# Peptides against a protein of PDB entry 3VZA, part 118

Target 1, 98 residues: chain A of PDB entry 3VZA
Amino acid sequence: RVERLCKSKELFEERLGLEIRRIHNEQLQFIFRHIDHKDPDKPYMFTLSINEQGDYEVTSCTPPLDCISEFQLKVRETNNFSAFIANIRKAFTALSFK
Target 2, 62 residues: chain B of PDB entry 3VZA
Amino acid sequence: AAYVTQLYYKISRIDWDYEVEPARIKGIHYGPDIAQPINMDSSHHSRCFISDYLWSLVPTAW

## One batch from the design tools (peptide; made by RFdiffusion4, then SolubleMPNN)

Design b2_p23_3_s2 (from b2_p23_3, 14 letters changed)
Fold by OpenDDE base, seed 3:
Structure b2_p23_3_s2 (fold): chain B 98 residues (1-98), chain C 62 residues (1-62), chain A 23 residues (1-23)
Amino acid sequence: as target 1 above (98 residues)
Amino acid sequence: as target 2 above (62 residues)
Amino acid sequence: SSSDEVKDLLRQIIRESPVEPAA
């Protein structure tokens, strides 16, 4: 089972181009790759925590996204975490064309 | 990795077929409507195309 | 907002997963 779980994680990482890391200060880092077709390994990332109030909180975003604060509001309102992540990737994709 | 893989499922709604050859990207996407199969030959596509395609399956409506 | 299934899952990951270097 351990080997299967490792394989599953690796498949998701490669196929979605999304790595999820547990980092310092009780945060998760979401690292998108495969965004820039000219530089597939270039990372686009944000960090996320659950704050004292129990709300999703984006603690960093690199490169910065103008829409990230709005998305944070939306995910708090809707609890649609899937749409939250997908919209962030969409925004990073749009940014890669600038 | 168990929790992380669960999170990947919550995000993508994709369940992979782990019993196929490595070059085959096979699974099922469980969208809001009828579940759709995924079946791609990875050798025919770039990594970016594959990722873009899979993410295109994920609804962005809040 | 109130806690939900995904939020609980995130908490579990934070609690159980080893700390990795930030990218």
Scores: peptide ipSAE 0.777, ipTM 0.960, DockQ to the pose 0.760
Fold by OpenDDE base, seed 1:
Structure b2_p23_3_s2 (fold): chain B 98 residues (1-98), chain C 62 residues (1-62), chain A 23 residues (1-23)
Amino acid sequence: as target 1 above (98 residues)
Amino acid sequence: as target 2 above (62 residues)
Amino acid sequence: SSSDEVKDLLRQIIRESPVEPAA
């Protein structure tokens, strides 16, 4: 079962091009790859915490996204975390064409 | 890894078939209306195409 | 919405997962 879980994580990382890391200061780092078809390994990332009020808080975004603050507001309002992540990836994808 | 895999499912709503050959991407996407099968040969597609396709299954409506 | 469940899941990951270097 442990083997299955490890394999599952690897499959998601490769197939979705999304890595999730637990980093310092009680934060998670979400790293998107496979965004730029000309440079599939180029990372697009943001860090996330849950603040003392229990709200999602984006603590960094690289490269910067103009829409990230709006998305943070939206996920707090809707609690739709899936749409939150998908919209961030969509925004990174749009950015890669500029 | 258990919690992270649960998180991946909460994000993507995809459940993989772990019994197939590595080059075969098989699974089920559980959308809000109906479950849809995933079945593709990874050797016939770029990594970016595969990721774009899978993410296209994830609704972006808030 | 399963957001509260996700939030709890994120907290569990933060508590139980080893710290990795930031990319």
Scores: peptide ipSAE 0.778, ipTM 0.961, DockQ to the pose 0.858
Fold by OpenDDE base, seed 5:
Structure b2_p23_3_s2 (fold): chain B 98 residues (1-98), chain C 62 residues (1-62), chain A 23 residues (1-23)
Amino acid sequence: as target 1 above (98 residues)
Amino acid sequence: as target 2 above (62 residues)
Amino acid sequence: SSSDEVKDLLRQIIRESPVEPAA
């Protein structure tokens, strides 16, 4: 059912604090919230595409992460997309402590 | 939203129980070893705590 | 590189989902 699918998306967005958008230029934007406990709505985000070689490519990261290029390499090597997303969130969380 | 919900499952390995009251966060996390239940009262926790807890279920090992 | 299940899913989202404004 369409209604259930919409509800499912909303539950994931709220509970994981992760929004996924299809944006321009064949990219997806991953928006993390609930990172900063003092500002739960502050977004931490990156954009992702699949390039012509078929590889995951991070096209932007805001705020920037020193580890993002390493994570891109790791996900290309392992194809572990779950760990890729989880590690990015972990890095954003660490960054929020400045 | 079918593809996006599939993606959320691929990321989190969580399947929600959609038949409970809105304040109840209930589901199953399918980890690599054994499935674990999720059962939280959202009124007892902040949004950030809930998200942190759920993400703690997701392995970060490559 | 070769495609995988998640990569194919991402491609499907890009093809089938409406374009939204970037945050």
Scores: peptide ipSAE 0.777, ipTM 0.960, DockQ to the pose 0.750
Fold by OpenDDE base, seed 4:
Structure b2_p23_3_s2 (fold): chain B 98 residues (1-98), chain C 62 residues (1-62), chain A 23 residues (1-23)
Amino acid sequence: as target 1 above (98 residues)
Amino acid sequence: as target 2 above (62 residues)
Amino acid sequence: SSSDEVKDLLRQIIRESPVEPAA
């Protein structure tokens, strides 16, 4: 089971180009790669916490996204975390074309 | 690892087939309508294409 | 209050996972 879980994590990281790290100050860092086809290893990332009110809170975004505050509002309203992550990736993808 | 794997599923709704050759990307995406099979030869595609394709399966509607 | 499975999962990850360096 442990071996399977490790393999699963590796498969998701490579295939989705998404790494999830537990970092300092009770935050998770979501690191997208494979965004820029000309530079597949270039990271696009944001950090996330659950604040004292129990709400999703984006604590950083690199590179910055104009839409991130709206997405934070949307995920708080809908609790659709999947769409939240997917939309962020979509936004990073759009940004990579500039 | 267990919790992170669960999170990946909650995000992507993809269940991988772990019994295939490493170069074969097989699994099932469980969307809101119908399940979609995933079956790709990774040697035929770039890493970016593969990721883009898989993410295209994930709905962005809130 | 209403329960949120993903939110609880995130809390579990934060609580149980070792701290890694930020990218």
Scores: peptide ipSAE 0.778, ipTM 0.960, DockQ to the pose 0.820

Design b2_p23_3_s3 (from b2_p23_3, 13 letters changed)
Fold by OpenDDE base, seed 5:
Structure b2_p23_3_s3 (fold): chain B 98 residues (1-98), chain C 62 residues (1-62), chain A 23 residues (1-23)
Amino acid sequence: as target 1 above (98 residues)
Amino acid sequence: as target 2 above (62 residues)
Amino acid sequence: SMADEVKNLLRKIIEESPIEEAA
């Protein structure tokens, strides 16, 4: 099953173009690729933590998104984490069209 | 890897078919109303197209 | 709740996964 789990992670990373890293200071980094069709490997990323109040907190966003603060508010209100991630990717996609 | 794969499922609601050849992207997306099959030949599409398509299955309504 | 499930999942990843270099 361990082998299957490793394969599963790789499939999700490649097919969704989303990598999830545990980084310093109790944060997770979400790295989107396959956003820019002209540069599929260009990363679009944000970092996330759960603060002391138990709320989702975006600690960084590269490149910056004007809507990220609103999305943080929305996910705190709705607890719809799936929509949170999907909307961020949608925003990054829109941003890739300069 | 178990927790990360669980997180991917919570995000995407996709369950892959792990028994098919690597070139076949096969699975099931579990939407709120009905499950939809995924069945793509990766050789016919770019990586970006595949990702865009799969993410299009994920609802953005809050 | 389902919301708690995701948060708990994130916490478990943070606690049990090796620290990687930020991209």
Scores: peptide ipSAE 0.757, ipTM 0.959, DockQ to the pose 0.952
Fold by OpenDDE base, seed 2:
Structure b2_p23_3_s3 (fold): chain B 98 residues (1-98), chain C 62 residues (1-62), chain A 23 residues (1-23)
Amino acid sequence: as target 1 above (98 residues)
Amino acid sequence: as target 2 above (62 residues)
Amino acid sequence: SMADEVKNLLRKIIEESPIEEAA
């Protein structure tokens, strides 16, 4: 089972181009790759925590997204975490088309 | 990796077929209504295309 | 609730996973 779980993580990372890291200060970093077709390894990332109120809080976003604050509001309202992540990726994708 | 894998499922709603050859991207996307099979030959697509396609399966409606 | 489920999952990841360097 452990081997399967490790394989599963690797498959998700490669196929979705999404890496999830536990970083300092009780945060998770979500790293999107495969966004820029000309530079598939270019990372687009944000960090996330759950604040003292129990709310999702984006603590950083690189590159910056104008819509990230709105998305944070939306996920707090809807608790649709899947849509939250998907919309962020969509926004990063749009940003890659400069 | 158990919790991270669970999180990936909560995000993507994809369950992989782990018994196929490495070049085969096979699984099932569980949408709210209908389960959609995934079956791709990775050698036929770029990594970006594959990721874009898989993410296209994930609803963005809040 | 499902919402709590994801939050709890995130908390568990934070608690159980080793700290990695930020990208």
Scores: peptide ipSAE 0.758, ipTM 0.959, DockQ to the pose 0.953
Fold by OpenDDE base, seed 4:
Structure b2_p23_3_s3 (fold): chain B 98 residues (1-98), chain C 62 residues (1-62), chain A 23 residues (1-23)
Amino acid sequence: as target 1 above (98 residues)
Amino acid sequence: as target 2 above (62 residues)
Amino acid sequence: SMADEVKNLLRKIIEESPIEEAA
């Protein structure tokens, strides 16, 4: 089972181009790759925590997204975490074309 | 990796087929309307195309 | 709730996963 779990994680990382890291200060870093077709390994990332109120809080975003604060509000309202992540990726994708 | 794998499922709603050859990207995306089979030959596509395609399966409606 | 499930999952990842270097 451990081997299966490791394989599963690797498949998701490669196929979705999304890596999830536990980093310092009780945060998770979400690292998107495969965004820029001209530079597939270029990372687009944000960090996330759950604050003392129990709310999703984006603590950083690189490169910055104008829409990230709105997305934080939306995920707090809807609790649709899947849409939250997908919309961030879409925004990064749009940014890569500029 | 168990919790991270669960999180990937919560995000993508994709269940992989782990019994196929490594070059075969096979699984099922479970959307709110219809389940979408995934069956791709990775040798026919770029990594970016594959990722873009898979993410296109994930609804962005809040 | 389903929302709580994801939050709890995130908390478990934060609690149980080793700290990695930020990219």
Scores: peptide ipSAE 0.759, ipTM 0.960, DockQ to the pose 0.958
Fold by OpenDDE base, seed 1:
Structure b2_p23_3_s3 (fold): chain B 98 residues (1-98), chain C 62 residues (1-62), chain A 23 residues (1-23)
Amino acid sequence: as target 1 above (98 residues)
Amino acid sequence: as target 2 above (62 residues)
Amino acid sequence: SMADEVKNLLRKIIEESPIEEAA
């Protein structure tokens, strides 16, 4: 089972091009790759925490997204975390064409 | 890795088939309507195409 | 709730996982 769990994580990382890291100060870093078809390994990242109020809080975004604050508001309102992540990736994808 | 893999499922709603050759991307996407099979030959596609396709399965409606 | 499930997962990842270097 442990072997399968490790394999599962690796498959998700490669196939979705999404890596999740636990970093300092009780934060998670979400790293998107496979965004720019000309540079598949170029990372697009944001960091996330759950604040003292229990709300999702984006603590950084690289490169910056104009829509990230709105998405933070939306995920707090809807609690749709899947849509939150998918919309961020969509925004990064759009940014890669500019 | 258990919690991380659970999180990946909560995000993507994809369950992989782990008993196929590495070049075969097989699984099931559990969307809000009906479950759809995933079956791709990774050797026929770029990494970016594969990722874009899989993410296209994930609804963006809030 | 589903919202609580994801938040709980995130908390568990933070608690269980070793700290990695930020990319």
Scores: peptide ipSAE 0.759, ipTM 0.959, DockQ to the pose 0.926

Design b2_p23_3_s4 (from b2_p23_3, 13 letters changed)
Fold by OpenDDE base, seed 5:
Structure b2_p23_3_s4 (fold): chain B 98 residues (1-98), chain C 62 residues (1-62), chain A 23 residues (1-23)
Amino acid sequence: as target 1 above (98 residues)
Amino acid sequence: as target 2 above (62 residues)
Amino acid sequence: SEKDEVKDLLREIIKNSPIEPAA
């Protein structure tokens, strides 16, 4: 099962173009690639923590997204984490066309 | 890796078929209605297209 | 709670996963 789990992680990373890292200060870093078709390896990323109140908190976003604060509010209200991640990717995709 | 793979499933609702050849992207997307099959030949598509397609399966409605 | 399952999962990752360098 361990081997399958490792394979599963690799498949998700490559196929979704999404890497998830545990980084310092009790944060997770979400790294999107395959956003810019002209530069597939260019990373679009944000970091996330769960604050003392137990709420999702975006601690950084590179490149910055105007909508990230609204998305943070929405995920706190709905607890729809899937939509949260998908909307961020959608926003990064839109940004890549500027 | 167990927690991370669970997280990927919670995000994407995709379950991969791990028994096929690496060039075959095969799995099932479990949407809110009916499960939909995924079956792509990766050699026929760019990495960006594949990712865009898979993410298109994920609802963005809050 | 089902609504808290992802949050709990994230907490487990933060608690138990090796720290990696930020990209």
Scores: peptide ipSAE 0.772, ipTM 0.961, DockQ to the pose 0.974
Fold by OpenDDE base, seed 2:
Structure b2_p23_3_s4 (fold): chain B 98 residues (1-98), chain C 62 residues (1-62), chain A 23 residues (1-23)
Amino acid sequence: as target 1 above (98 residues)
Amino acid sequence: as target 2 above (62 residues)
Amino acid sequence: SEKDEVKDLLREIIKNSPIEPAA
């Protein structure tokens, strides 16, 4: 099972171009790649925590997204985490076109 | 990795077929409607295209 | 609920996963 889980993680990372890391201060880092077709390995990332109120909180976003605060509000309202992640990727994609 | 893989599923709603050859991207995308099969030859597509395609399966409606 | 499961899942990852260097 452990081997299968490791393989699963690797498949998701490569195919979705999304890496998820547990980092310091009780945060998760979401790293998107395969965004810029001219530079597939260029990372687009944000960090996330669950604050003391139990709410999703974006603690950083690189590169910055104007819409990230709105998305944070939306995910708090809807609890649709999937849409949250997908919309962030969509925003990063749009940003990559400059 | 158990929790992370579960998270990937919660995000993407994709379940991979782990028994196929590495070059074959095969799985099922689940959604509120009909489940859709995924079956791609990775050698025929760029990494960016593959990712874009898979993410296109994920609804962005809140 | 299904939506609450994700938040719980995230908490479990934060609690139990090894810390990695930030990218």
Scores: peptide ipSAE 0.772, ipTM 0.961, DockQ to the pose 0.933
Fold by OpenDDE base, seed 1:
Structure b2_p23_3_s4 (fold): chain B 98 residues (1-98), chain C 62 residues (1-62), chain A 23 residues (1-23)
Amino acid sequence: as target 1 above (98 residues)
Amino acid sequence: as target 2 above (62 residues)
Amino acid sequence: SEKDEVKDLLREIIKNSPIEPAA
């Protein structure tokens, strides 16, 4: 089971191009790759925490997204975390075309 | 890795087939609609294409 | 609810996963 879980994580990381890290200060870092077809390894990332009120809070976004604040409001309203992540990736993809 | 793999499933709704060769991307996507199979030969596609395709399965409607 | 499960899952990851260097 342990080996299966490790393999599963690796498959998701490679196939979705999404890495999830637990970093300092009770935050998670979501790192998207495979966004820019000209530079597949270029990272697009944001950090996330759950604040004292229990709300999703984006603590950083690199590169910056104009829509990230709106998405934070939407995920707090809908609790649709899947759509939250997917829309962020979509926004990063759009940004990669400059 | 147990929690993160669960999170990946909650995000993507994809369950992989772990019994196939590494170059074969097989699994099932469990969207709001009927479950759909995934079956790709990774040697025929770029990493970016594969990721884009898989993410296209994930609804963006809030 | 299932939507609440994600938030709980995130809390568990934050609580139980080893800290990694930020990218």
Scores: peptide ipSAE 0.773, ipTM 0.961, DockQ to the pose 0.934
Fold by OpenDDE base, seed 4:
Structure b2_p23_3_s4 (fold): chain B 98 residues (1-98), chain C 62 residues (1-62), chain A 23 residues (1-23)
Amino acid sequence: as target 1 above (98 residues)
Amino acid sequence: as target 2 above (62 residues)
Amino acid sequence: SEKDEVKDLLREIIKNSPIEPAA
């Protein structure tokens, strides 16, 4: 099972182009790759925490997204984390086209 | 990696088939509609295309 | 609810996963 879990993580990282890291200060970093077809390894990332009120809080976004604050509001309202991540990726994709 | 893999499932709703050769991207996507099979040859596509395709399966409606 | 389970899952990851360098 341990080997399967490791393999699963690797498959998700490669196939979705999404890496998830536990970083300092009680945060998770979500790193998207495979967004820019001209530069597949270019990272698009944001960091996330759960604040003292228990709400999702985006603590950084690189490159910045104008819509990130709205998405934070939406995920707090709906608790649809899947849509939250997917919409962020969509926004990064749109940004990659300049 | 147990928690992270669970998170990947919660995000993507994809369950991989781990018994196929590495070049075969095979699994099942679950969602509000009927489950959809995933079965593609990675050698026929770019990494970006594969990722874009898989993410296209994930609904963005809040 | 299932949606609340995700938040709990995130908390568990933050609590129990090894810290990695930020990209």
Scores: peptide ipSAE 0.772, ipTM 0.961, DockQ to the pose 0.934

Design b2_p23_4_s1 (from b2_p23_4, 8 letters changed)
Fold by OpenDDE base, seed 5:
Structure b2_p23_4_s1 (fold): chain B 98 residues (1-98), chain C 62 residues (1-62), chain A 23 residues (1-23)
Amino acid sequence: as target 1 above (98 residues)
Amino acid sequence: as target 2 above (62 residues)
Amino acid sequence: REGEELSAFELMKLIIKYEPVEE
């Protein structure tokens, strides 16, 4: 099982181009790669925590997204975490063309 | 990494086939209505194309 | 909680609780 779990994580990281890291101050860091086809390793990332009210809170976004605050509101309302992450990737993709 | 892999599933709704060779991207995407198979030869595509394709399977409707 | 699928929210809390800090 340990070997399977390791393989699974690696497959998701490579195939989705998404790394999920536990970082300081009780946060998760989501790092998207494979966004810029001219520079596949260029990272697009945001950090996420659960605040004192028990809500998802985006604590950083690099590069910044003007839609990130709206997405934070939407995920709090819907609890659709999948759509939250997918929409962020979509926004980063759009940003990479500018 | 058990919780992280489960989170990947919650995000993508993809379940990989772990019994195939590394160059074969094989699995199942579980959408809201129907499940669809994934079966790609990674040697035929760039990493960016593969990622874009897989993410295209994930609904963005809230 | 036993035998039930964990939500993304629950998974995130568990990752924060048990996964080692990387940065």
Scores: peptide ipSAE 0.736, ipTM 0.951, DockQ to the pose 0.659
Fold by OpenDDE base, seed 2:
Structure b2_p23_4_s1 (fold): chain B 98 residues (1-98), chain C 62 residues (1-62), chain A 23 residues (1-23)
Amino acid sequence: as target 1 above (98 residues)
Amino acid sequence: as target 2 above (62 residues)
Amino acid sequence: REGEELSAFELMKLIIKYEPVEE
């Protein structure tokens, strides 16, 4: 089981180009790679916490996204975490073409 | 990494086939309609293309 | 509770609680 879990994580990280890390101050860091086809290892990342109200809160975003506040609102309203992450990746992808 | 792998599933809705050769990207995507098979030869595609393709399976509608 | 289907929200809370800090 341990081996499978490690393998699963590695497969997701490589294939989705998404790393999920537990960092300080009760936060998760989401690191997207494979966004820029000219620089596949270039990271696009954001950090996420759950505030005292129990709501998702984006605590950082690098590079910054104008739409991140709207997405935070949307995920709070819809509770669609999958769409939240996918839309952020889409936004990072669009930003890479600028 | 149990919770993390489960979170990956919640995000992507992809279940990998762990019994194939490393170069084969095989699994199932469970979308809102019908389940779609994933079966790619990673040697035929760039890492960016593979990731873009897999993410294209994930709905962005809220 | 073990074996139950967990939401992304619940999973995130569990990761924050039990996974080792990487940064």
Scores: peptide ipSAE 0.736, ipTM 0.952, DockQ to the pose 0.663
Fold by OpenDDE base, seed 1:
Structure b2_p23_4_s1 (fold): chain B 98 residues (1-98), chain C 62 residues (1-62), chain A 23 residues (1-23)
Amino acid sequence: as target 1 above (98 residues)
Amino acid sequence: as target 2 above (62 residues)
Amino acid sequence: REGEELSAFELMKLIIKYEPVEE
């Protein structure tokens, strides 16, 4: 069901406005769109790796979020990856109302 | 894309209905409470509204 | 582990290991 998997990925990307990309240096890039209602295609993104200690590590965040370091700590403590991603999107959304 | 789609589920807890027409956003959200159906006509909403709504289903409590 | 449930952490590691690099 390769076709199903491809379709699933596309549906999640469009409906959640979240793209997940494997990039260099053993990192994942998370790209949020549909944040700014006036510019739905404007990307809000961060990159994530697993460091040598085996912990989640945010390696970049664009635009920057003051709360990203706290969220990194929280996900390490709770292992609640869903809340981690959702809170980042929430923070980006708040930032869009500058 | 198998692992990526599984990761999307881990993030959103949404399982899509892949048998409906593209304009119909249909699925099930498996939150901590009873599973909730998703059933939207995409032609009636903006992309941003749809995304905001779906993300509103995802708990932010750590 | 074909039919086993994987954690987000495990999935991320598997994506990094097996998915093609996009940039």
Scores: peptide ipSAE 0.736, ipTM 0.952, DockQ to the pose 0.674
Fold by OpenDDE base, seed 4:
Structure b2_p23_4_s1 (fold): chain B 98 residues (1-98), chain C 62 residues (1-62), chain A 23 residues (1-23)
Amino acid sequence: as target 1 above (98 residues)
Amino acid sequence: as target 2 above (62 residues)
Amino acid sequence: REGEELSAFELMKLIIKYEPVEE
């Protein structure tokens, strides 16, 4: 079972091209890869925390996304975390075409 | 990494089949609608294509 | 608590609380 959990994480990382890391200052770092087909290993990332008000807060985004503040508002309103992450990936994908 | 794997599920709504050969990407996507099977041969696709396809299963509607 | 369904929000808090820092 323990081995399966490790395997599961690795499968998600490779197949979704998404790494989730616990980093300093009570944040999670979400690292997307496999975005740019010309450079599959190029990372697109953002960091997320829960602020003192108990709300999701994006603390960084690299490369920057103009829509990230709107998405932060939307996830607070809807609590749809899945759509939040998916929309960010969609935005990164669009950015990679520029 | 139990919580992390659970978070991956909350994000993707995908449950993998862990009993298949490594080259086979098999699982089930549990979207808001009817669950759909996933069954791909990774040797036939690029990593980017696979990821794009899997993410295409995830609704972006808020 | 094991076996109960956790929200993404709850999972995130638990990860922050219990998972080792990677950076």
Scores: peptide ipSAE 0.736, ipTM 0.952, DockQ to the pose 0.663

